# Designs tried in a protein design run: peptides against a protein of PDB entry 5OK6. Part 18

Target 1, 215 residues: chain A of PDB entry 5OK6
Amino acid sequence: ELPGLDSQWRQIENGESGRERPLRAGESWFLVEKHWYKQWEAYVQGGDQDSSTFPGCINNATLFQDEINWRLKEGLVEGEDYVLLPAAAWHYLVSWYGLEHGQPPIERKVIELPNIQKVEVYPVELLLVRHNDLGKSHTVQFSHTDSIGLVLRTARERFLVEPQEDTRLWAKNSEGSLDRLYDTHITVLDAALETGQLIIMETRKKDGTWPSAQL

## One batch from the design tools (peptide; aimed at target 1 L178 Y182 L215)

Design b2_p14_3_s1 (made by RFdiffusion4, then SolubleMPNN; from b2_p14_3, 6 letters changed)
Fold by OpenDDE base, seed 2:
Structure b2_p14_3_s1 (fold): chain B 215 residues (1-215), chain A 14 residues (1-14)
Amino acid sequence: as target 1 above (215 residues)
Amino acid sequence: NEFFTLTISPSEPP
């Protein structure tokens, strides 16, 4: 049931549990299309539940670039295109107004960067391949805060690399050349890896030599 | 394979 307008406002905008609450690493936040949210604000601030300002179901359609994979459009800006809500607030709105049928929630995680917590709206999607077959890629999503070590472990797992096999990573850069990811302790962000970037897992030969020695 | 057609970045140590 739809609660009173003042109650709605307090639940969603409450500084402790609502939109303005502090970000905490690992928590889920949700995107709400800005126009819908503004319509909701107008509705609850208007004081009339029977007003023509009723926002209807949440519809984030304009935030998606496709309705197949439900990928976000690039370049969306917080406060302009969408509003971020903590999970509790999102679930309240969904329960009160509903979400457009078939449309998934846009859930994102709070990450901790060196100087700030941020909702990671755009995680990095990397194309993982083996050096001996660049045409067979595994697309895997990573946080900017994930280590290169995690990328390597993930690649090893996806390609079923045996524990005794030695592997390392290369990134194909914008110039089409290979940058070796030497330090596995740095983050995806530190390595400046980008969505769609090809990451090549090189496996050491049985003779102890690296395939890349022939480059 | 295509891997061996790539070049290592000049900034890479030997």
Scores: peptide ipSAE 0.380, ipTM 0.861, DockQ to the pose 0.836
OpenDDE base, seeds 1, 3, 4, 5: peptide ipSAE 0.371, 0.373, 0.378, 0.378; ipTM 0.858, 0.860, 0.860, 0.856

Design b2_p14_3_s2 (made by RFdiffusion4, then SolubleMPNN; from b2_p14_3, 6 letters changed)
Fold by OpenDDE base, seed 4:
Structure b2_p14_3_s2 (fold): chain B 215 residues (1-215), chain A 14 residues (1-14)
Amino acid sequence: as target 1 above (215 residues)
Amino acid sequence: NEFFTLTISPSEPA
């Protein structure tokens, strides 16, 4: 059942679970398409529950690049294309108005950057490959705050590398050359890795030599 | 193997 308009406004915009609540690292936030949200604002601010301004079901269709993988369009801007809601507020809106049939929620995590918290709308999608087969990739999402060590562990897991095998990572840069990811303790952000970037896992040979020694 | 057609960045320590 839909609560009163004033109650909706207070629940979503204000209070401890509202849109303006402080960001906390690790929490889930959700994207809502801006036009729908503005329609909802107009509806609840109008004071008439029978108003023709009823927003209907949440529809985020314009935010998606495709309906297969449900990837977001590139270059979306907060406040222009979408608003961010904490999980509690999102779940209230979904319970009240519903979500368009077949659309997944757009869930994102709060991350801690050196000076600020933000909702990471665009995590980094890396193309993980082995040095001996660059054509067979695993696309994996990472936070900007994830370590290179996590990227390496993930690559090892995806390629079923045995524990005794020694591996290291290379990033193919914009110039088409290879940058070695020496420090596994730095973050994806610190390493300046970008979405769509090829990350090559090199496996040490049984003779103790590295394939890259031939480069 | 395409890997061996790549070059290591000049910024890499020798």
Scores: peptide ipSAE 0.389, ipTM 0.866, DockQ to the pose 0.839
OpenDDE base, seeds 1, 2, 3, 5: peptide ipSAE 0.380, 0.384, 0.380, 0.380; ipTM 0.865, 0.865, 0.865, 0.864

Design b2_p14_3_s3 (made by RFdiffusion4, then SolubleMPNN; from b2_p14_3, 6 letters changed)
Fold by OpenDDE base, seed 4:
Structure b2_p14_3_s3 (fold): chain B 215 residues (1-215), chain A 14 residues (1-14)
Amino acid sequence: as target 1 above (215 residues)
Amino acid sequence: NEFFTLTISPSQPP
């Protein structure tokens, strides 16, 4: 059931779950397509629940580049293409208006960067591969705040590396050469890793040598 | 193996 228009506005904009509430690390926020949101604003501000400005079902279709993996289009801008809502606000809107059939919610996490919290709309998708088979990748999403150590552990897990096996990471850079990810304590952001970048897990040979010694 | 066709960057990662 739809609450009163003023109640909707208050709940979404100025409530405890309001759009402008402070970001808190670890919280979930959701993207709402801007045009839909503006239509909703017009509707609730109009004061007539029977208005032709009824926004209908939430439809984020224009934010997606595909309907297979539901990846966001690149270069979307907050306030222009979408609005960010706290989880509670999102759930209210979904309960009131529904979400387009088949569309997943666009959930993102608040991350803590140095001196700022941000909704990480674009986490980094890395292509994890083994040095001996660059053609078989695992695409894994990482936060910019995730450590290289986590990337390495994730790679080890995905490739079922035994605990006794030594591994290390290389990043294929834009020039097509390999950058060694020496420091596992730095973040994905610090390492300047980018979406679509190939991350090569090298496994130490039984003889104690590294395959990369042959490069 | 394509890996062995790659070169190691002389630069350190950032």
Scores: peptide ipSAE 0.400, ipTM 0.870, DockQ to the pose 0.633
OpenDDE base, seeds 1, 2, 3, 5: peptide ipSAE 0.395, 0.399, 0.395, 0.397; ipTM 0.875, 0.877, 0.874, 0.872

Design b2_p14_3_s4 (made by RFdiffusion4, then SolubleMPNN; from b2_p14_3, 5 letters changed)
Fold by OpenDDE base, seed 2:
Structure b2_p14_3_s4 (fold): chain B 215 residues (1-215), chain A 14 residues (1-14)
Amino acid sequence: as target 1 above (215 residues)
Amino acid sequence: NEFFTLSISPSEPP
């Protein structure tokens, strides 16, 4: 059932549980297309539930690049293209108005950066490969706050590397050369890794030499 | 193997 307009406004916009609440690392937030949200604002501020300003179901179609993988368009800007709502507020809106049929929610996580919490709208998608087969990739999403160590562990897991095998990572840079990811304690952000970047897992030979020694 | 056609970045330590 749709609550009263003032109640809707308070639940979605209040500073404790609504849109303006503080970000907390690890929490889920959701994107709402800006025009829909503005229409909702107009509706609830108008004070007439029978108004022609009724927003209808939530439709984030314009935020998606495609309807197959439901990837976001690049370059979307908070406050211009979308608003961010905490999970509770999102679920209220979905409950009241519905979500466009077949359209997934756009859920994102709050991450902790050195000086700020931020909703990570665009996590990094890396192409993980082995040095001996660059054509066989695993696309894996990482947070900018994830360590290179996690990337390496993930690569080892995906490629079923045995514990006794020694491995390390290389990133193919924009110039087409290889940058070694020496420090596994730095983050994806610190390493300046980008979506679509090829990350090569090198496995040490039984003789103790590295394949890259031949480069 | 395409890997061996790549070059290490000049910024890499020896």
Scores: peptide ipSAE 0.376, ipTM 0.863, DockQ to the pose 0.854
OpenDDE base, seeds 1, 3, 4, 5: peptide ipSAE 0.361, 0.368, 0.372, 0.368; ipTM 0.857, 0.858, 0.861, 0.861

Design b2_p14_4 (made by RFdiffusion4)
Pose (drawn by RFdiffusion4):
Structure b2_p14_4 (pose): chain A 215 residues (1-215), chain P 14 residues (1-14)
Amino acid sequence: as target 1 above (215 residues)
Amino acid sequence: DEMVAENFAINDTP
C-alpha cells in the first residue's frame, strides 16, 4: 500500500533516509531517470493522491545503451538525465511504484577522492584476458580508486589461476602496443586505464621464463 | 598463444 504524499516526500527527500543523506564511501546510490522523478515530485507535492500525475512504475529504459548488456549510456549528467537516490530511498520507491519488468537497477557507489566524496557513476570497465586467448574476456567494472593489485587479484580469481602460477599484467593501448602495469600499489586512475581497455594477464612458464620475453 | 603470435610492441619500462 502506498504511504501518504507527505510521508513519501519525507522518506525520499529528507535526512538520512532521502536525497539529503551524506555521501559515505562504499555506500550505494541508485540512478532514477529525471522525467520519472519530476513526475513523482509533482505528484507528491500536488495534494491529490488520485491525480493523473501519479508516476507509475519506475522505468529507466532511456538511461541504458541497450537491453543486451544493460550498460548505462555514456555522457549522462546528474540533474539533467538522472537523479541519484540513496539505497533506502530507491528501495522504498521500488516498493511503492514497482520497477519495469525485466530491467535491472542502476547501482553505483560512493568513492573518496582527495578533497571530496562522490558517487562514481562511471567506473572503468576492463576486459581481462589471459595471454593465450585474447578473445576470452571477463568484463569487470573497477573503481578509478581500485589498485592495480586488486585488478590482478580479480583476474586471477576470474580465471581460476592456481596459487603456484605467477602472473603479471599488461594493458593494450590505443596504438595497439602493450604497456606494462608494473606497480600494484597505484590505482586504475593513476595507471590511466580507460573503459573498454584490454588487460592481458600473462603466466610465467615452468622454466621461469615469461611469454612476453618473446615480444 | 595469441599474445606471442601478435608480436606486440612493448613499453617495458618501470

Design b2_p14_4_s1 (made by RFdiffusion4, then SolubleMPNN; from b2_p14_4, 7 letters changed)
Fold by OpenDDE base, seed 1:
Structure b2_p14_4_s1 (fold): chain B 215 residues (1-215), chain A 14 residues (1-14)
Amino acid sequence: as target 1 above (215 residues)
Amino acid sequence: DSFVAAKPRLNDTP
């Protein structure tokens, strides 16, 4: 059963718990397609529950580039293409109106940047490869706030590297050269790693030499 | 692309 229109508006837009509430690192927020949200706003502000402005089910189809992996289109802009809602508000809207059949929710996390909290709409997708098999990539998603150390651990896990094997990372830069990721404590953001970037895991040889030292 | 062909930029200061 739908709550009253004024109650819906207050619950979703209330600055204390709604759309305008403060961001908190680690919390989940959800994307809602802008036209649907504007239709909902018009409906609840109109004061007539029987209005032709009823928004129907939430449909985020226009935000997706594919319906296989449910990846977002590139270049989406908050306030133009989508609205961000906190988890509670999202769950209310879904319970009231439903979500289009087969569509997953677009859940994103709040991350802490040096001077601001932000919903990370576009986490970084890195292509992880081994130095000896550049043709076999593992695409893995990372937060901009994840450490290079986490990228390295993830690469080791994906490639089933034994604990005794020593490994290090290289990033292929825009010039086609390899930059060594020496500092494992810096973030993906600090390293300026981008989606689609090739990250090469180099494994130390049994003789104690590095493959790259022979180049 | 070969790892061998990708010259490491060793200039990242540790």
Scores: peptide ipSAE 0.026, ipTM 0.631, DockQ to the pose 0.454
OpenDDE base, seeds 2, 3, 4, 5: peptide ipSAE 0.023, 0.026, 0.022, 0.025; ipTM 0.636, 0.607, 0.576, 0.580; seed 4 fails the geometry check

Design b2_p14_4_s2 (made by RFdiffusion4, then SolubleMPNN; from b2_p14_4, 7 letters changed)
Fold by OpenDDE base, seed 4:
Structure b2_p14_4_s2 (fold): chain B 215 residues (1-215), chain A 14 residues (1-14)
Amino acid sequence: as target 1 above (215 residues)
Amino acid sequence: DSFVASKPTLNDTP
């Protein structure tokens, strides 16, 4: 059963548990398509539960570029294309109105950046490859706050690198040259890694030489 | 074959 319109508004828009609540690092927030949300606002503000302004089920279809991988379209803007709701508010809306059949929730995490908390709508998708097999990529998502060390560990795991094998990372830059990721303690953000960027894991040879040193 | 001189992948931004 749908709560009263005033109750819905208060549960979703409040500053403690709703849309206006402060961001907290590690919390889950959810995207809601802007037109649906505006329709819901109009419905609950209208004061008539039988109004033709009933929003129906949540439909985020316009936010997705595909219905296979459920990737978001590029360049979506908060307040224009979508609104962000904390998990509690999202779950209320889904409970009341439902979510369009087959659509996954668009869950994102709050990250702590140097001067701001932000919902990370677009994590960094890196193309992980081995130096000797550039044609076989693993696309992996990382937070901007993840360390290069995590990227390296993830690459080692994906490629089933043995513990005794020594590995290091290179990033292919926009000029097509390779930048060595020396510092594994810096973040993906600090390293200025971008979505779609090729990250090459180099494995040290058994003779103790690096493949790149022979170039 | 230098991996540095390898052709960009299709998903590689030029």
Scores: peptide ipSAE 0.038, ipTM 0.490, DockQ to the pose 0.152
OpenDDE base, seeds 1, 2, 3, 5: peptide ipSAE 0.020, 0.023, 0.026, 0.014; ipTM 0.508, 0.556, 0.494, 0.496; seed 5 fails the geometry check

Design b2_p14_4_s3 (made by RFdiffusion4, then SolubleMPNN; from b2_p14_4, 6 letters changed)
Fold by OpenDDE base, seed 2:
Structure b2_p14_4_s3 (fold): chain B 215 residues (1-215), chain A 14 residues (1-14)
Amino acid sequence: as target 1 above (215 residues)
Amino acid sequence: DSFVAEKPKLNDTP
C-alpha cells in the first residue's frame, strides 16, 4: 500500500536511514534515475496524491547502454544522472511504485578506500587470458579494493589450474608492453588496473622454467 | 613501492 506523502518523504530522505545516511563498507546501494527521483520528490512535496506529478514505476532505462547485459552507460554522474539510495529506501520505493518490467535493480557495493567510503558504481572488468592462448579471454569483474592475489586465484579457478601448478600475472599496459604483477597483496586500484585491460596468467613449465624467461 | 616492471615481450596477438 502507498503510504502518505509525508511518510514517503521522511522514509526515503531521512538523514539517519534514508538517502543521506552514512556509507558503510560492504552495504548495498541502488541507483535511481534522476528524472524519476525528481518527479517523485515533486509528487510527495506537492501534498496531493491525485496530482499529475505521480512518478509511476521506477524506470532506469536511460542509465543502461544495453538491455541484454544491463550494463551501465559510461560516465554517469551522481546527482546529475542518478541518485543513490540505501537498500531499505530502494526496497520501499520498489514496493510503492514498482520497477519497470524486466529491468534489473542497479545494485552497487560500498567500498572502503584509504580516506573515504564510496559506492563502487563502476567495478573493474578485466580480460583474463593464458599466456599460451591469448585469443581466449574471460571477462571477470573485480572491485578496485580486491587484491591482485584474488585476481590470480580467480584466473586459476577459471582456467582450472591444478594446485601444484605455479602461476603469475602480467598486465598489458597502455604502451602495449607487459608489466609483471609481483605484489599480490596490493589492490586492483594500487596496481592501476582498468576496465578492458588484458591480464595474462603465465603458468610455470614442468622443467621449472617460465615461458617468459625464454623469450 | 614502485612497481619495477620487468617487461617481457610476450607476443600479444593484436
Scores: peptide ipSAE 0.015, ipTM 0.507, DockQ to the pose 0.085
OpenDDE base, seeds 1, 3, 4, 5: peptide ipSAE 0.015, 0.012, 0.012, 0.014; ipTM 0.524, 0.530, 0.491, 0.518

Design b2_p14_4_s4 (made by RFdiffusion4, then SolubleMPNN; from b2_p14_4, 7 letters changed)
Fold by OpenDDE base, seed 2:
Structure b2_p14_4_s4 (fold): chain B 215 residues (1-215), chain A 14 residues (1-14)
Amino acid sequence: as target 1 above (215 residues)
Amino acid sequence: DSFVAAKPELNDTP
């Protein structure tokens, strides 16, 4: 059963789990398509639960660029295209109205940047390859706050690199040259890595030489 | 298909 309209409004907007609650690092937030949310606002503010303003089930279809991988469209803007809700508020709305059949929730994490917390709507998708087989990539998603060390560890794991093998990373830049990701302690953000960027894992030879020394 | 074969320019700066 749907709660009373005022109760819905209070729960979603002004509650401890409401839209305006402070962001907390590591928490899950969810995207709601803006038009649906505005329709819901109109419905609950109208004071008539039997009105024609009933929003129906949550439908985020317009936020997706594809219904296969459920990737978000690029360039979506908070407050224009979508509203962010904390997990509890999202789950309430889904419980009350449902979610369009077959659509996954659009879950995102709060990340902590040096001076701001924000919901990371667009994590970085990197193309991980080995130096000797550029045609075989693993697409892996990373937070902007993830370290280059994590990228390297992830690459090692995906390529089944043995612990005793030495590896390092190169990023292919816009000019087509390779930038050495020397500092593994900096973040993906600090390294200015972008979605779709090729990251090459180089493995040291048994003779102690690097393949790149032949370049 | 190796990066060595492609002979890209390398920026190896710490």
Scores: peptide ipSAE 0.385, ipTM 0.917, DockQ to the pose 0.885
OpenDDE base, seeds 1, 3, 4, 5: peptide ipSAE 0.021, 0.022, 0.025, 0.267; ipTM 0.638, 0.607, 0.665, 0.845

Design b2_p14_5 (made by RFdiffusion4)
Pose (drawn by RFdiffusion4):
Structure b2_p14_5 (pose): chain A 215 residues (1-215), chain P 14 residues (1-14)
Amino acid sequence: as target 1 above (215 residues)
Amino acid sequence: DSWLEHFTGKNDTH
């Protein structure tokens, strides 16, 4: 059953429960298409529960590239295309109005940057492959703040690399050549990795030689 | 290895 209009307003907009919730690293926020949010706002501020301004189910279809991979469209601007809600507010709104059938939520995380916290709406999507098959990829989203060491550990896990196997990473650049990802302590941002980039994990041979020595 | 042919080269400078 729907809460009253003022109750909905307090839950979604205010304090720890709503949009005013402080940004804390690691917390989840969700994207809501702006038109739907504005319609909900007009409804809860209008004083009439029976109003035709009732927004209906949340539908974020215009925010997605397609329904095959459900990727968020690039180039979206907060306050213009979408509004961010903390996880609790999103949960409440979905429980009240529903979410379009078959559509996934758009969940993003708060990250720490040198002097600010922000929701990372566009993490870096990397295609992780082993050197022997450059077409067999695990597509994984990493934060700009994740280390290259995390990228390597993730690639190892995704491909079920055994503990005794030694592995290291390369990145294929826009010129079609390879840049070695030497330092596991630096971040994806420091390494200047971009969404859609191919990351190649090579495995050392049993004799100790590396496949890349042949390049 | 055949997979090396997909690349124009490498930059292995530490």

Design b2_p14_5_s1 (made by RFdiffusion4, then SolubleMPNN; from b2_p14_5, 9 letters changed)
Fold by OpenDDE base, seed 4:
Structure b2_p14_5_s1 (fold): chain B 215 residues (1-215), chain A 14 residues (1-14)
Amino acid sequence: as target 1 above (215 residues)
Amino acid sequence: SPSHLAFTGIDDTV
């Protein structure tokens, strides 16, 4: 049974547990398509539960680039294309209205940036490759707050690198040159790594030399 | 000059 309209509004829009609550790092938030959300707002503000403004099930179809990998479209804007709800509010809406059949929830994490908390709608998708086999990429998502060290560990794991093998990372830049990721303690953000960027894991040779010749 | 790292197997076309 749907709660009363005023109760729905209070549970979703409140500043303590709803849409207006402060962001906290590590928490899950969910995207809701803007038109659906506006329809829901109109419904609950109308004061008539039997009104023709009933929003139906949550449908985020327009936010997805594809229904196979459920990737978001690029360039979506908060407040224009979607709204963000904390997990509790999202779960209430899903319990009340349902989610369109087959659609996954669009869950995102709050990250702590130097000056702001933000819901990270677009994690950085890196193309991880080995220096000797550029044709075999592993696309992996990283937070902007993840360290280069995590990227390296992830690459080692994906490529089943033995613990005794020494590895290092290079990033292909926009000019086509390779930038060495020397500092593994800086973040993906600090390294200015971007979605779709090629990250090359170089493995040290058994003779102790690196495959890369510094020219 | 941007340090062109030639990996053995990364053709100059990359």
Scores: peptide ipSAE 0.031, ipTM 0.613, DockQ to the pose 0.101
OpenDDE base, seeds 1, 2, 3, 5: peptide ipSAE 0.024, 0.025, 0.022, 0.026; ipTM 0.615, 0.615, 0.608, 0.612; seed 2 fails the geometry check

Design b2_p14_5_s2 (made by RFdiffusion4, then SolubleMPNN; from b2_p14_5, 8 letters changed)
Fold by OpenDDE base, seed 2:
Structure b2_p14_5_s2 (fold): chain B 215 residues (1-215), chain A 14 residues (1-14)
Amino acid sequence: as target 1 above (215 residues)
Amino acid sequence: PAWHQHFTGADDSL
């Protein structure tokens, strides 16, 4: 059942638990297409539940670049293209209006950056490869706040590297050279890793030499 | 790219 219009407004726009609530690291937030949200605002502010301003089901179609992988379009801007809602507010709207059939929710996590909390709308997609088979990539998503150590562990897991095998990472830079990721404690952000970047896992040889050091 | 030549060593770890 749809709550009263004033109740809907208070539930979604409540500064303590609604859209204006403080971000908290690790929480889930959801994207809502801006035009739909504005239509909902007009509906609930109009005071007439039978009005022609009824927003219908949530439709985020314009935010997606494709309906296969449900990837977001690049360059979407908060407040222009979408609004962010905390999980509770999102679930209320979905329960009241529904979500367009077949569309997934656009769930994102709050991350903690050195000076700000932010909803990470665009996590980093890295192309993981082995040094000896550069043609077989695994795309893996990481947060900007994830450590290079996590990227390395993830690469080892994906390539089924045994615990006794020694491995290290290289990033292919914009110039097409390889930069060694020496510090595994820095973040993906600190390493300036970008979506679509090739990350090469090098495995140490049985003789104790590195493939890259035989130059 | 020149870097491909540096990594094409057989993975002797297998």
Scores: peptide ipSAE 0.023, ipTM 0.531, DockQ to the pose 0.084
OpenDDE base, seeds 1, 3, 4, 5: peptide ipSAE 0.016, 0.017, 0.020, 0.019; ipTM 0.554, 0.535, 0.559, 0.585

Design b2_p14_5_s3 (made by RFdiffusion4, then SolubleMPNN; from b2_p14_5, 4 letters changed)
Fold by OpenDDE base, seed 5:
Structure b2_p14_5_s3 (fold): chain B 215 residues (1-215), chain A 14 residues (1-14)
Amino acid sequence: as target 1 above (215 residues)
Amino acid sequence: DPWLEAFTGINDTV
């Protein structure tokens, strides 16, 4: 059952626990389609519970580019296309109004960048491949704050590399050449890796030589 | 070989 309109507004838009609350690294936030949210605002601010401005179920359909993987459209902008709500506020809205049948929630994490916390709406999607089979890729999402070391570990796991096998990463650059990701302690952001970029895992040969050293 | 071609301009990225 819906709470009173003033109670709804206070629960969702307050500065301490609602939409305006400070971001904290690791927390989950949720996207709400902007038009629905504006309709909800109009409804609760109107003061008439029986108003024709009732927003109905949350429908984020316009934010998705596909209904298979439920990927977001590119280039969505906070405040224009969607609003961000903390988990508690999102769950309240869902409990009150429902979510369109079959749509998953759009959950994103707060990340900590050097001088700012931000909800990472678009994690970096990297194409992981082996040096000897560039045609077979695994698309994996990483945070901008993830280390190159994590990318390497993830690649090893996806390709079932044995613990005793030595591996290293190369990134295909804009010139079509390969940059060796030498420092595994820097982040995806620091390495300037971007979505769709090819990351090649090179495996050391049994003879102790690297495939790239023979070129 | 796309692997061989990609290595024509190897750089180290830190």
Scores: peptide ipSAE 0.062, ipTM 0.723, DockQ to the pose 0.513
OpenDDE base, seeds 1, 2, 3, 4: peptide ipSAE 0.049, 0.038, 0.044, 0.039; ipTM 0.735, 0.693, 0.699, 0.691; seed 4 fails the geometry check

Design b2_p14_5_s4 (made by RFdiffusion4, then SolubleMPNN; from b2_p14_5, 6 letters changed)
Fold by OpenDDE base, seed 3:
Structure b2_p14_5_s4 (fold): chain B 215 residues (1-215), chain A 14 residues (1-14)
Amino acid sequence: as target 1 above (215 residues)
Amino acid sequence: PPWHSHFTGANDTE
């Protein structure tokens, strides 16, 4: 059942879980297409529930690049293309109006950067490979705040590396050369890793030598 | 040869 229009406005805009609440690291936020949200604002501000301004189901179709993987379009801008809602506000709107059939929610996490908290709309997609089998790749999503150590652990897990096997990472840079990721405590952001970047897991030989030492 | 050609060899852990 739809609550009163003033109640909707207060819950979504001015509530403790409203759109303007402070960001908190690790919280889930959701994208809502801007035109739909503006239509909803007009509806609830109009004061007439029978108004022709009824927004209908949430439809984020214009934010997606494809309907197979549900990837976002590149270059979307907050306040222009979409608004961000905290999880509680999103769930209220979905409960009241529904979401377009078959369309997934666009959930994103708040991340903490050195000087700012933000919703990470575009996490980094890395292409993980082994040094000896570049034909078998795993695309894995990481936060900019994830450590290189997490990338390494994830690569080891995806390639079924045994605990006793020693491994390290290399990143292919924009010039096509390989940069060794020596420090596993730095973040994906600190390492300047980008979406589509090739990350090579090197496994130490049984003789205790590294394959790359022969370069 | 591609840069990775030197990453393969005997005693590599598969």
Scores: peptide ipSAE 0.025, ipTM 0.623, DockQ to the pose 0.082
OpenDDE base, seeds 1, 2, 4, 5: peptide ipSAE 0.023, 0.023, 0.022, 0.022; ipTM 0.649, 0.639, 0.648, 0.643

